# Peptides against a protein of PDB entry 3EFO: the designs that were tried, part 234

Target 1, 262 residues: chain A of PDB entry 3EFO
Amino acid sequence: SQLADLYKSCETDALINFFAKSAFKAVLHQPLKVIREILVNQTAHMLACYRKNCASPSAASQLILPDSMKVLPVYMNCLLKNCVLLSRPEISTDERAYQRQLVMTMGVADSQLFFYPQLLPIHTLDVKSTMLPAAVRCSESRLSEEGIFLLANGLHMFLWLGVSSPPELIQGIFNVPSFAHINTDMTLLPEVGNPYSQQLRMIMGIIQQKRPYSMKLTIVKQREQPEMVFRQFLVEDKGLYGGSSYVDFLCCVHKEICQLLN

## One batch from the design tools (peptide; made by RFdiffusion4, then SolubleMPNN)

Design b2_p29_7_s3 (from b2_p29_7, 12 letters changed)
Fold by OpenDDE base, seed 2:
Structure b2_p29_7_s3 (fold): chain B 262 residues (1-262), chain A 29 residues (1-29)
Amino acid sequence: as target 1 above (262 residues)
Amino acid sequence: DVLIRFVDGKPLEEDVEAILDEAAASVQL
């Protein structure tokens, strides 16, 4: 059917770009609460329509997603949790306005990265490999107290350090003897000159070169105050200031779909 | 189609993990 073909052609990255721009435009004229409700409703309606008209029959206890939209709820939740729509207190008004304006001009690839960051386990780097480490999911469950992670979303770059990060890596990256000696006020990594430092800077360079905006580097120590900001980029998790976990969001969407179809 | 099973109003972890893994893997720099 024409409708089925339409759903098959709808790519999540394009959809989220559209919804993001629509929502961020609406911020000028509508309350944030209303905008968020509309986004949830639109998500539910699209998926309800698919279930009703396109999908094969299935139990009501299941959520059915077309293949092209399988990760749409993930990104939609990320959009809903964005500081532009939540107005989180840890984000300044200027930063919120800046992000809003940037998203309005973002292409599909830019917005995808912006809403779901890349999180790289830097502590697993193979200095002999030219490949980037495999990204992990943006969740606290994927972090390790013994690990070092680099997060990038096209606008910000964070280097997160576990409290038990290996001293040899700390020395390799920062040229200091321990975690406690790391200065989190720095926005640039020192050029230590060892293979690990070089590899990390190479990775950071690759990430930066592919993005239109210069990303500010923030060094984050686990259990220090700035970690709260970092954790907001772990988009799968429940937000500190009202954002839902993906699981909770999925439950909400599923419930609404069921209500629409009953 | 992708199916996410729900039990007692909660999605099955296995089904959620599969989607989230793909989401993370789809991020390109």
Scores: peptide ipSAE 0.696, ipTM 0.964, DockQ to the pose 0.847
Fold by OpenDDE base, seed 4:
Structure b2_p29_7_s3 (fold): chain B 262 residues (1-262), chain A 29 residues (1-29)
Amino acid sequence: as target 1 above (262 residues)
Amino acid sequence: DVLIRFVDGKPLEEDVEAILDEAAASVQL
């Protein structure tokens, strides 16, 4: 059917770009709560329509996603949790306005990265490899106290350091003896010059070169206050200021779909 | 189609993990 073909032709990245721009435009005229509700409603309606008209029969207890939209709920939740729509108090009004404006002009690739950041376990770097480490999921569960992670979303770059991160790596990156000696006020890594430092800088450079905006680097120590800002980019997790975990969001969407179809 | 099974109002972890793994893997810089 034409409807089935339509769903097959949908691309999640394009949809999220559309929804993001629509929502961010609506911020000027509608309460944030209403905008979020509309987004959830639209998601539920799209998926309910698919289940009703396109999907193969399945148990009502299951959520059915077309292949082209399998990660749509993930990104939709990310959108819903964005500071522009949640008004997180740790984010200034100016920053929210800035992000809103940028997203309004973002292409598909930019917005996708913006809403679901790349999180790289750089503590596993092979200094002899030219390949980037495989990204991990944006969840605290994927962090380790022994690890060092680089997060980038096209606008911000974070270097997160576990409390038990290897001293040799700390020294390699920062040229200091220990975790406690790291100055988190710096926005640039020192030019240490060892292979690990060079590799990390290269990776950061590659990431930056592929993006149209200059990303500010923030160094974050685990269990220090600034980590709270970093954690907001762990988009799968429950937010501090009303943002749902992905699981909770799925439950919400599924419930609404069932209500629409029952 | 991708199916996420729900039991007692909660999605099965394995089904969720599969989707989230794909989401993370789809990130390209």
Scores: peptide ipSAE 0.702, ipTM 0.964, DockQ to the pose 0.857
Fold by OpenDDE base, seed 5:
Structure b2_p29_7_s3 (fold): chain B 262 residues (1-262), chain A 29 residues (1-29)
Amino acid sequence: as target 1 above (262 residues)
Amino acid sequence: DVLIRFVDGKPLEEDVEAILDEAAASVQL
């Protein structure tokens, strides 16, 4: 059917780009709460329509997603949790305005990265390999106290260090003897010159060269105050100020779909 | 189609994990 073909042709990244721009435009003339409700409603309606008209029969206890929209709810939740729509108190009005304007001009690839960052386990780097480490999910559950992680969303870059991160890696990256000696006020990594440092800098360069904006680097120590800012980018997790986890969001969407079809 | 099963009002972890893994892997550089 025509409708089935439509769902087949949809791409999540394009949809999120569209919804983000629509929502961020609406911020100028609608309350944030209303905008968030509309986004959830639109998500539920799209999926309810698919279930009713396109999907194979399934139990009511299941949520059915077309293949093309498999990760749409993930990104939709990320959008809903964005500081522009959630209005987190730790984010200034200027920063929210800035991000809103940036997203309005973002292409599909830019907005995808912006809403779901790359999180790379830097402690697993093979200095003999030119390949980037495989990204892990943006969740606290994927971090480790012994690990070092690089997070990038196209605007910001964070280097997160676990409290038990290897001293040899700390020395390799920062040329200091221990975690305690790392200066988190720095915005640039020192040019230590060893293979590990070079590899990390290369990775950062690769990430940067594909993005239109220069990303500011923030060094984050686990359990220090700035880590709270970093955790805001772990988009799968429940937020401190009303942002739902992905699981909670799915429950909400599923409930609304059932209401629409019942 | 992708199915997410729900038990006691919560989605099954394995069904969620599969989607989230794909989300992380699909991020463009």
Scores: peptide ipSAE 0.697, ipTM 0.965, DockQ to the pose 0.866
Fold by OpenDDE base, seed 1:
Structure b2_p29_7_s3 (fold): chain B 262 residues (1-262), chain A 29 residues (1-29)
Amino acid sequence: as target 1 above (262 residues)
Amino acid sequence: DVLIRFVDGKPLEEDVEAILDEAAASVQL
């Protein structure tokens, strides 16, 4: 059917770009609460329509997603938790306005990275390999006190250090003897010159080269105040200011779909 | 189609993990 073909052709990255731009435009004339409600309703209605008209019959206890939209709820929750729509107090009015304007000009690939950041386990780097480490999920559960992680979303770059990060890596990256000696006010890594430092700098360069905007580097120590800002980019987790975890969002969407169809 | 099973109002962890793993892996730089 025409409807089935439409769903098969709808890719998540294009959809989230559309929803983001429509929502961020609506901020100018609609309350944030209303915008968030509309986004949830649109998600539920879209998936309910698919279940009713396109999908094979299945148990009501299951959520059915077309293959091309399997990660749509993930990105939709990320959009709902964005500072433009939640208006988190730790984010300035100017920053929210800036991000809103930037998203209005973003292409599909840019908005994808913006809403779901790349999180790389830097502590696992093999200095003999030219391959980037595999990205991990944006959740606190994937961090470790012994680890070092690089997060990038196209606008910001964070280097997160666990309290028990390996001293040899700290020495290699920062040329200081311990975690306590790391200066978090720096926005550039020193050119230490060892293979590990060079590889990290190369990775950061690769990430930056593929993005249209220059990303400022923020060094983040675990359990220090700036980590609170970093944690807002762990988009799968429950937010501190009204944002739901992905699991909670799925429950809400599933419940609404059931209400629409039963 | 992709199915997420729900038991007692909660999605099964294995079904959620599979989707989230793909989301993380699909990030393009």
Scores: peptide ipSAE 0.688, ipTM 0.963, DockQ to the pose 0.828

Design b2_p29_7_s4 (from b2_p29_7, 13 letters changed)
Fold by OpenDDE base, seed 4:
Structure b2_p29_7_s4 (fold): chain B 262 residues (1-262), chain A 29 residues (1-29)
Amino acid sequence: as target 1 above (262 residues)
Amino acid sequence: DVIINFVDGKPLESDVEAILDEAAASVQL
């Protein structure tokens, strides 16, 4: 059917770009709560329509997604949790305004990265390889106290260090003897000059090269207060200020779909 | 189509994990 063809032609990245710009425009004249409700409603309606008109019959206990939209709920939840729509207190008004304006001009690839950041396990780097490490899911469950992770969303770059990060890596990256000695006020990594440092800098450079904006680097120590800012970029997790986990969001969407169809 | 099964009102972990893994993998390097 024509409708089925339409769904097949839709791409999640394009949809999220559209929804984000629409929502961020609406911020100027609608309450945030209403905007979030509309986004959830639109998600539910779109998926309900697919289930009703395009998908094969299935049990009510199932959520059916077309292949082209399989990760749409993931990104939609990310959008709903964004500081522009959620107004997290740890984010300044100026920062929210800045992000809103930037998203309004973002292309599809930029907005995709912005809403679901790239999280790289830097502690697994092979200095002999030119390949970037595989990104891991943006969840606290994927972090490790022994690990070092680089997170980038096109606007910000975070280097997160576990409390038990290997001292040799800390020395290699920061030229300090231990985790406790790392200065989190720094916005640039020192040029230590060893292979690991060079590899990390190369990776950061590659990430930066593909983005239109210069990303500010923030060094984050696990269990320190500034880590809370970093954790807001772990978009799969439940937020501190009203943001739902992906699982909770799925439950919400599924419930609403069932209500629409029953 | 991709199916997420719900049991007792909660999505099946394995179905969720598959989607989330793909989401993470879809991020451009």
Scores: peptide ipSAE 0.712, ipTM 0.965, DockQ to the pose 0.881
Fold by OpenDDE base, seed 5:
Structure b2_p29_7_s4 (fold): chain B 262 residues (1-262), chain A 29 residues (1-29)
Amino acid sequence: as target 1 above (262 residues)
Amino acid sequence: DVIINFVDGKPLESDVEAILDEAAASVQL
């Protein structure tokens, strides 16, 4: 019962914060491959222990998660895919070092957002509402060519535009007639002054006000080369440089749990 | 407990979707 209570008391955001700091500290003394393996093993062992000692008997074809950890594998996969642990050539050494240092000082809320960004469907904004739009999952499958999305992780902010995004919204945001006219070198949105522009700026302001660091805005056009950087923040998907999709990660974890218990 | 069922070596989409939806919704700003 004590063990069951322990699992119940665990919080995913706190665990990820701990694992992230532990892993990022280990980068100084251990190979990245070893660190990643340790994280996977720790995840599997933790869940295997739960299955063995706390959960009701279940089929081998099932992965059992305590309620408190139901999203832990999601965030763990995000951690494993981070540029600090999964070095990517397009990320400079200085950037990796910077991110590592930042995470080492992040609180629980900061690390949560950092590893799993907020992705907002800006094209669905209701200018008459004061509420923020509901976030969508960080996956390519949730994007649309007709959509405009804002992504934020506490350090970076991206405004992603589909190739078929509505001209009226483009006009409203950028004061240009079409997608082709959008200048992606801009780091600030123009003050167009219409309700939609004002609402978007308000949302961006709210997001920024809640974060300790100023987020640089990057405007991203779908199918242009800079979109590849944006794609790395779609953490549910497979990475370009060895990062697994969430589904693949689940398979890996499940397999390892079965090996531990059988 | 949350259960993810595996079929043909892959997790059931509906089980995964439910968790991922919650993950996206749980991000605190």
Scores: peptide ipSAE 0.714, ipTM 0.966, DockQ to the pose 0.842
Fold by OpenDDE base, seed 1:
Structure b2_p29_7_s4 (fold): chain B 262 residues (1-262), chain A 29 residues (1-29)
Amino acid sequence: as target 1 above (262 residues)
Amino acid sequence: DVIINFVDGKPLESDVEAILDEAAASVQL
């Protein structure tokens, strides 16, 4: 059917780019609460329509997603939790305005990275390999006190260090004896010159490559106050100011779909 | 199609994890 073909042709990255720009434009004319409600409704209606008209019969206890939209709810939740749509007191009006304008100019690949950041376990680097570490899920559950992680969303870059990060890696990256000696005010890594340092710098360079904006580096120590800013980029988790976890969002969407179809 | 099963009002962890793993893996540099 024409409708089935439509869903098959949809791409999540294109959809989220469209929804983001539409929502961010609407901020100028509509209350944020209304915009968020519309986005949730649109998500539910799209999926309800698919289940009704395209998918095989399914139980009410199931959420059915077309393959082309399997990760759409993930990105939709990220959009709903963005500071432009979910105002947070720690983020200035200027910053929100800046992000809004940036997204309005982003291409499909840029918006994908912006809403779901890349989180890399740097402590697993193999200095003898050209392979980049596999990205992990943007959730606190994937962090470890013994780990070092690099997060990038195309606008910001964070180097997060666990309280029990390996001293040898700290020495390799920062040329200091211990975690306590790391200066979090630095925005550039020192030129230490060892293989690990060079590999990390290479990875950072690759991430910066093909991105339209220069990402400022922020060093974050676990359990220090600036970590709260970093935690906001762990988009799967529940937000501090009303943002839902992905699981909670799925429950909400599923409930609304059931209401539409039953 | 991708199916997420719900039990007692909550999605099955395994179904959710599979999708989220793919989301993380699909992020472009």
Scores: peptide ipSAE 0.709, ipTM 0.965, DockQ to the pose 0.834
Fold by OpenDDE base, seed 2:
Structure b2_p29_7_s4 (fold): chain B 262 residues (1-262), chain A 29 residues (1-29)
Amino acid sequence: as target 1 above (262 residues)
Amino acid sequence: DVIINFVDGKPLESDVEAILDEAAASVQL
C-alpha cells in the first residue's frame, strides 16, 4: 500500500531531525510541557497508524515498529530529554539558546550524533591497532570504575575517568602518577608522546573531523561534581532533572498506542 | 518489522537490548 511504502521510506535520522527542528522552533511560542506532550503524542500516533494500517495483527502486549523506524523511540526520548526542552538547572539560558539555534541548522548526521552521543571505551585501546574502539551504549551500566571513556556529541567532548582507572593509563594520558593528580580544569590533553597518548589524540581528531564546531574537552572524574553534567549525556538512563529512561519511555509510548487503538 | 514484547507492563530486556545496540552502532563519527 501507499501508506506502507511511506513508512518503509522513512528514516529515523531524518525524522528526528524534523521533530527536533519543529520542537525547537515551537519553544518560542509554546510551553515546554506542551511541546513534550506533542512529541510523545506524535510518536504514539505515528506508530499506532502503522499498527492499524500496515502491520500484521499482533498482541496488545507487543509494540510493532517498522524496520526503518525501529530506533525512532530511542532518539525521540533523547530529544525529549534535551536541555532545550527540559531546562536543566545546570544549563544556562545562553547555552540553551545556543543549542536551540545550532539544532535548527543541523543536518541529519549532525543531529543524530547530537541526540545520541558517541561513547568510546578508551581504556580498551589497542595501540597496535588503527581501528577505533567500538562505541558503547550511552548508559551508566556501560561505564566501569576501572574504565576511561570518551564521549562526544558534536558540541562537547568529555573524557570520563573512573575512580579506579589504571594508573598506567592515567600516566600515559596526563603524565601524572594517579587519579588524584589529574587536573580537571584543563581543556587540552598534554602531548605525552607515548603510543597510547598518540592514539587517543588521533581518535579525538577523527571525532572532531567533519564536525562544524570545535568540541571543547572536559575532563571528568567519577564522583566529582562535574560528573553530574557528564551523566546528562547518558541518554538511555533516567534523567537527573526529569526525562525518562528509554525503557520508561517505551512503556509510555506503548500505553498511549494501546489507548489509541482500543 | 521489529517487535518489542511487553511482560507485566515492561518491555522484554532482550528486545530492548537489540534495538539499543543498533542505536549505538548507528552513530556516525
Scores: peptide ipSAE 0.713, ipTM 0.965, DockQ to the pose 0.841

Design b2_p29_8_s1 (from b2_p29_8, 10 letters changed)
Fold by OpenDDE base, seed 3:
Structure b2_p29_8_s1 (fold): chain B 262 residues (1-262), chain A 29 residues (1-29)
Amino acid sequence: as target 1 above (262 residues)
Amino acid sequence: ISLPPLSEEEIKEKEEEIIKLLQELLAQQ
């Protein structure tokens, strides 16, 4: 059907960008609660319409999404959990205002990265390879106490270190003997000069070069206080201040869809 | 637009979790 073709051709990244800008514009004139409700409703209506007109009959417990929109719930949840739409005490009013303004000017690629960060397992780097490590899903479940991860969202860059990170890697990156010796107040990695350090710096450079804004580096140790800030960028997890996990959000959307199709 | 891929097992696990949560939500109504 023409409608099915329309859904299949839908550019989800463009839609996310549109919803983000629309919502962030609405913040000036509407309560956050209303904006969030509208976003959920819009998401549900879009998916309900697809299910009704394009999808084959399935069990009520199954959420059927077109291939082009499979990622829509993920990013919509990220949008809903953003500090502009979901206030967090650790984020100042000025910072929220700044982020809102930034998103209003972001293109599709920038907004995508902003809402769903790139999370790279740095501990898996092969110094003989020029390839970037494969990104993992932004969830605590993907982290390892033995791992080192780089997170970037176009505005911020974090280097997260597990409590059991290999001393060899710590020495390679920071030129210190152990996890305990890492100075988290540093905003720049030392120029150690070994192949691993050079490769990490190269990766960071590549990530930075693709973004219009300079990303400040924050070094985060697992189980230290600053990790709480880092965890807020794990957008698939449940937020500390009312944000839903991805799974919870899917349930919510599914419920709304069922109500619309009833 | 793309996300890091999930394994079939992970997808199945998430689906099961969703179904479970939906059942719980329906039971609370």
Scores: peptide ipSAE 0.128, ipTM 0.663, DockQ to the pose 0.022
Fold by OpenDDE base, seed 5:
Structure b2_p29_8_s1 (fold): chain B 262 residues (1-262), chain A 29 residues (1-29)
Amino acid sequence: as target 1 above (262 residues)
Amino acid sequence: ISLPPLSEEEIKEKEEEIIKLLQELLAQQ
């Protein structure tokens, strides 16, 4: 159908950008709870409309989305979990204001990365390859105690190290013998000069490329206090400050869709 | 716009979780 084609051609990244800016503008005049409800409802309506008009008959339990919109719930949940839309005392007003202003000026590509960070398994680096490691989903479930991960959202960059990270990699990156010796106060990686270090630096450079802001690097050790901050960027997980996991959100959206279709 | 792929196992797990949650919601009605 023509409508199906329209949905297939829908640029979800543009939609997310639009919704984000609209919501972040609305926070000045509307209660956060209302804004969140509107976002959920809008999402449900869009998806319900597609299902009603474009999807073949299927089981009610199935969430059928057009290819272009399959990621919409994920990103909408990320938007809903953003500190700007959360009313928690743990989040400073300044932080909310800052992020709000940032997003209001972001382009589509920037907002996409901002809401869903890139998480790269650095421990899988092939120093002989010029290819970036394949990103993984932003969830704690994708982390491993033996792994090293680089996370970037266009504003911040984190290098997360598992407690059992390979000493060889630690030495390669930091030129220290063990996890315990890593100084997390550093904001720059040392220039160790080995191929692995150079490769990592190159990757970081690529990530930084074409981003409007210089991303500050934060070194994060697993199970240390700064990891709590890092975990906020694992956007598919349940938020520390009231956000839902992707699964929870998907369930919510599905329920709303069903209600709309009844 | 895209997301990193999920493993089949992860997809299954998520689906199961969703089903469970839906069942719980239905039970509350």
Scores: peptide ipSAE 0.075, ipTM 0.567, DockQ to the pose 0.022
Fold by OpenDDE base, seed 2:
Parts: C-alpha cells; structure tokens; sequence
Structure b2_p29_8_s1 (fold): chain B 262 residues (1-262), chain A 29 residues (1-29)
C-alpha cells in the first residue's frame, strides 16, 4: 500500500532529530513527565498505525516493524534517557543546558551519533586492514574483560580496557607492561609508533573527522570508578539514574501499542 | 540510519524476553 511505502521510506534519523529538538525545546515550557509521555505516545502511535494499516495480522506479542523503523525505539529510548529529559540531580544544570543547546544545533548525522555512540572493538583490529572495525551494540553484554573498546558520541571519546586486556595490546597502545601501569589521567595516547598504535590513532582520527567538536579522550579501566561514567554511554542498558533499558522500553511501547489497537 | 546488526538468534532471544516480561507485567496487574 501507499501507506506502507511511506512508512518504509521513513527516515528514522531525521525523525529522531526532529523529536529530539522538539522535546528539548519543550523542556522550557512543559513538565518533563509530560514530554516523556508524549514521546512514548508518539512512538507507540506511529508503530500502531503502521501495524494497523500496513502489517498483516500477527500475534499480539509480536512487534513487527519495517526495517527503517526498527531502530526508532532504540533511539527514542536513548533520547528519553538523555540528561536533558531525565533531569536528575546528579547531572548539573549547566551540563543539561549545554547538552540541550548542542542538540538544538545538531544536524541529523550529529544527533544520531550523539544519542547512539559508536562502540568499536579495538582488540580485534587487523593492522593490515584499512577498514574500520565493525561497531557493536552499545551494551555491557558486548564488552569483554579481555577486550579493548573505543566509544565515541561526537563529543566524548572513551577507550575502555578490560581487566584482562592483552598485555601485548596494552604495550602497543600505552607502552607499559600491564593493565595496572596504565595512567588513566592521560587524555592523549602516547606516540608509541608501532603498527597497532598507528592504526588505532588513525581510527581515532577518522572518527574525529567531520565532527564539529574535538572529542576529549578518556581512558577507562574496567572496575575503576570512571567506568561508571563510561557505562552511561552504553545506551541500551539500564541507566544509572532511572533510565530504562532498551528491552524495558520495548515492553513499554508494546503495551501502549496494544492499548491503542484494542 | 542503522544500528550494529543483531543475529537472528539475538533477535529471537530479545523477543522472547520481551514476551516474558510483558506476561509478567500483565500478571502483576
């Protein structure tokens, strides 16, 4: 149907950008609770409308979405979990104001990366390849104690190291003999000069390219205090400050859809 | 816009989890 085609052709990234800017504008004159409810309802209505008008009948327990819209709930949850909309006391007013203003000026590509960071498994790098490693989902379940991951959201860059990260890679990146010797106060990687270090630096450079802001690098050791900050960027997980996991959000949206359709 | 891909198994697992959670929520109401 024409309607089905419309939904299939929906540019989810543009929608997320729109919803983000709309919501972040609304915080100035609407209660956060109302804004959050509106976003959830809008998501549910869009998906319900598609299901009702475009999808074949299926089990009520199934949420069938067009491919272009499958990512919508993910990003919507990320939006809902943003400090601007959560407004927890643990986040400073200045930080919330800053992020609000940033998003209000972001293009579609910038907002996409901002709400859903790129998480790269650096420990799997092939130094002979010029290709970037494939990103993984932003969840703790994708991390490994033996792994090294680079996370970037356009504003911040994190290099996360598992407690069992390979010493060879640690030596290659930091020129130190072990995990314990890594200085997490550094904001720049040393110029070690080996192929692995060069490749990592190249990747970081590529990520930094075409970004309007210079990303600050934070070195994060697993099980150290700064890891808590890093985990906040694992946007599919439950937030530290009351944000829902992706799964929880899907349940919420599904319930709303069922209510709309029944 | 795209997300890192999930395997069919992962998708199935998530769906099952969602269904289970929904059932639990409904049972608690």
Amino acid sequence: as target 1 above (262 residues)
Amino acid sequence: ISLPPLSEEEIKEKEEEIIKLLQELLAQQ
Scores: peptide ipSAE 0.088, ipTM 0.597, DockQ to the pose 0.022
Fold by OpenDDE base, seed 4:
Structure b2_p29_8_s1 (fold): chain B 262 residues (1-262), chain A 29 residues (1-29)
Amino acid sequence: as target 1 above (262 residues)
Amino acid sequence: ISLPPLSEEEIKEKEEEIIKLLQELLAQQ
């Protein structure tokens, strides 16, 4: 149907950008609780409308979305979990204000990366390849104690190291003999000069070149205190201060949809 | 816009989890 085609052609990235900017503008004059409720309701309503008008009766009870809309709940949850809409004590008012202003000026592509970071398994790098490693979902479940991951959201860059990261990779990246010797106060990787280091730097460079803002690098060791900051960017996980996991959000949205559809 | 792919098994697991959560919510009402 024409309506089904309309939904299939929906530009979810543009919608998320719109919702983000609208919500961030509303923060100035509406309570956060109200804003969050509106976003959830809008999401549910949109999806319910699709089910009502485009889905078969047998599929109405299932979370079946067009390909272009499948990402909507994911990104909407990311938006809801953002520090601007979810006030967290560890984030200063200045930081929230800063991020708010940044998003208000972001294009669609930038906002996508901002809300859903790119998480790359660096430990799988092929030094002979010019291709970036395939990104993984932003969840702790995708991390490995034996792995090294690079996370970037356009504003920040994190290099996360598992407690059991291979010493050879640690040596290759940091020129130190072990995980314990890594200095997490550094904001720049040393110029080690080996192929692995060069490849990692190249990847970081590529990521940076695609962004309008210079990303500060933070080195994060698993199970150390700064990891909590890093985990805030694992947007599919449950938030420390009230943000829902993606699964919880889906459950919530599904419930709302069912209510709307009777 | 895209997300990193999920395996079919992972999708099933998530669906089952959602169903379970929904059932729990219904039971609490």
Scores: peptide ipSAE 0.091, ipTM 0.627, DockQ to the pose 0.022

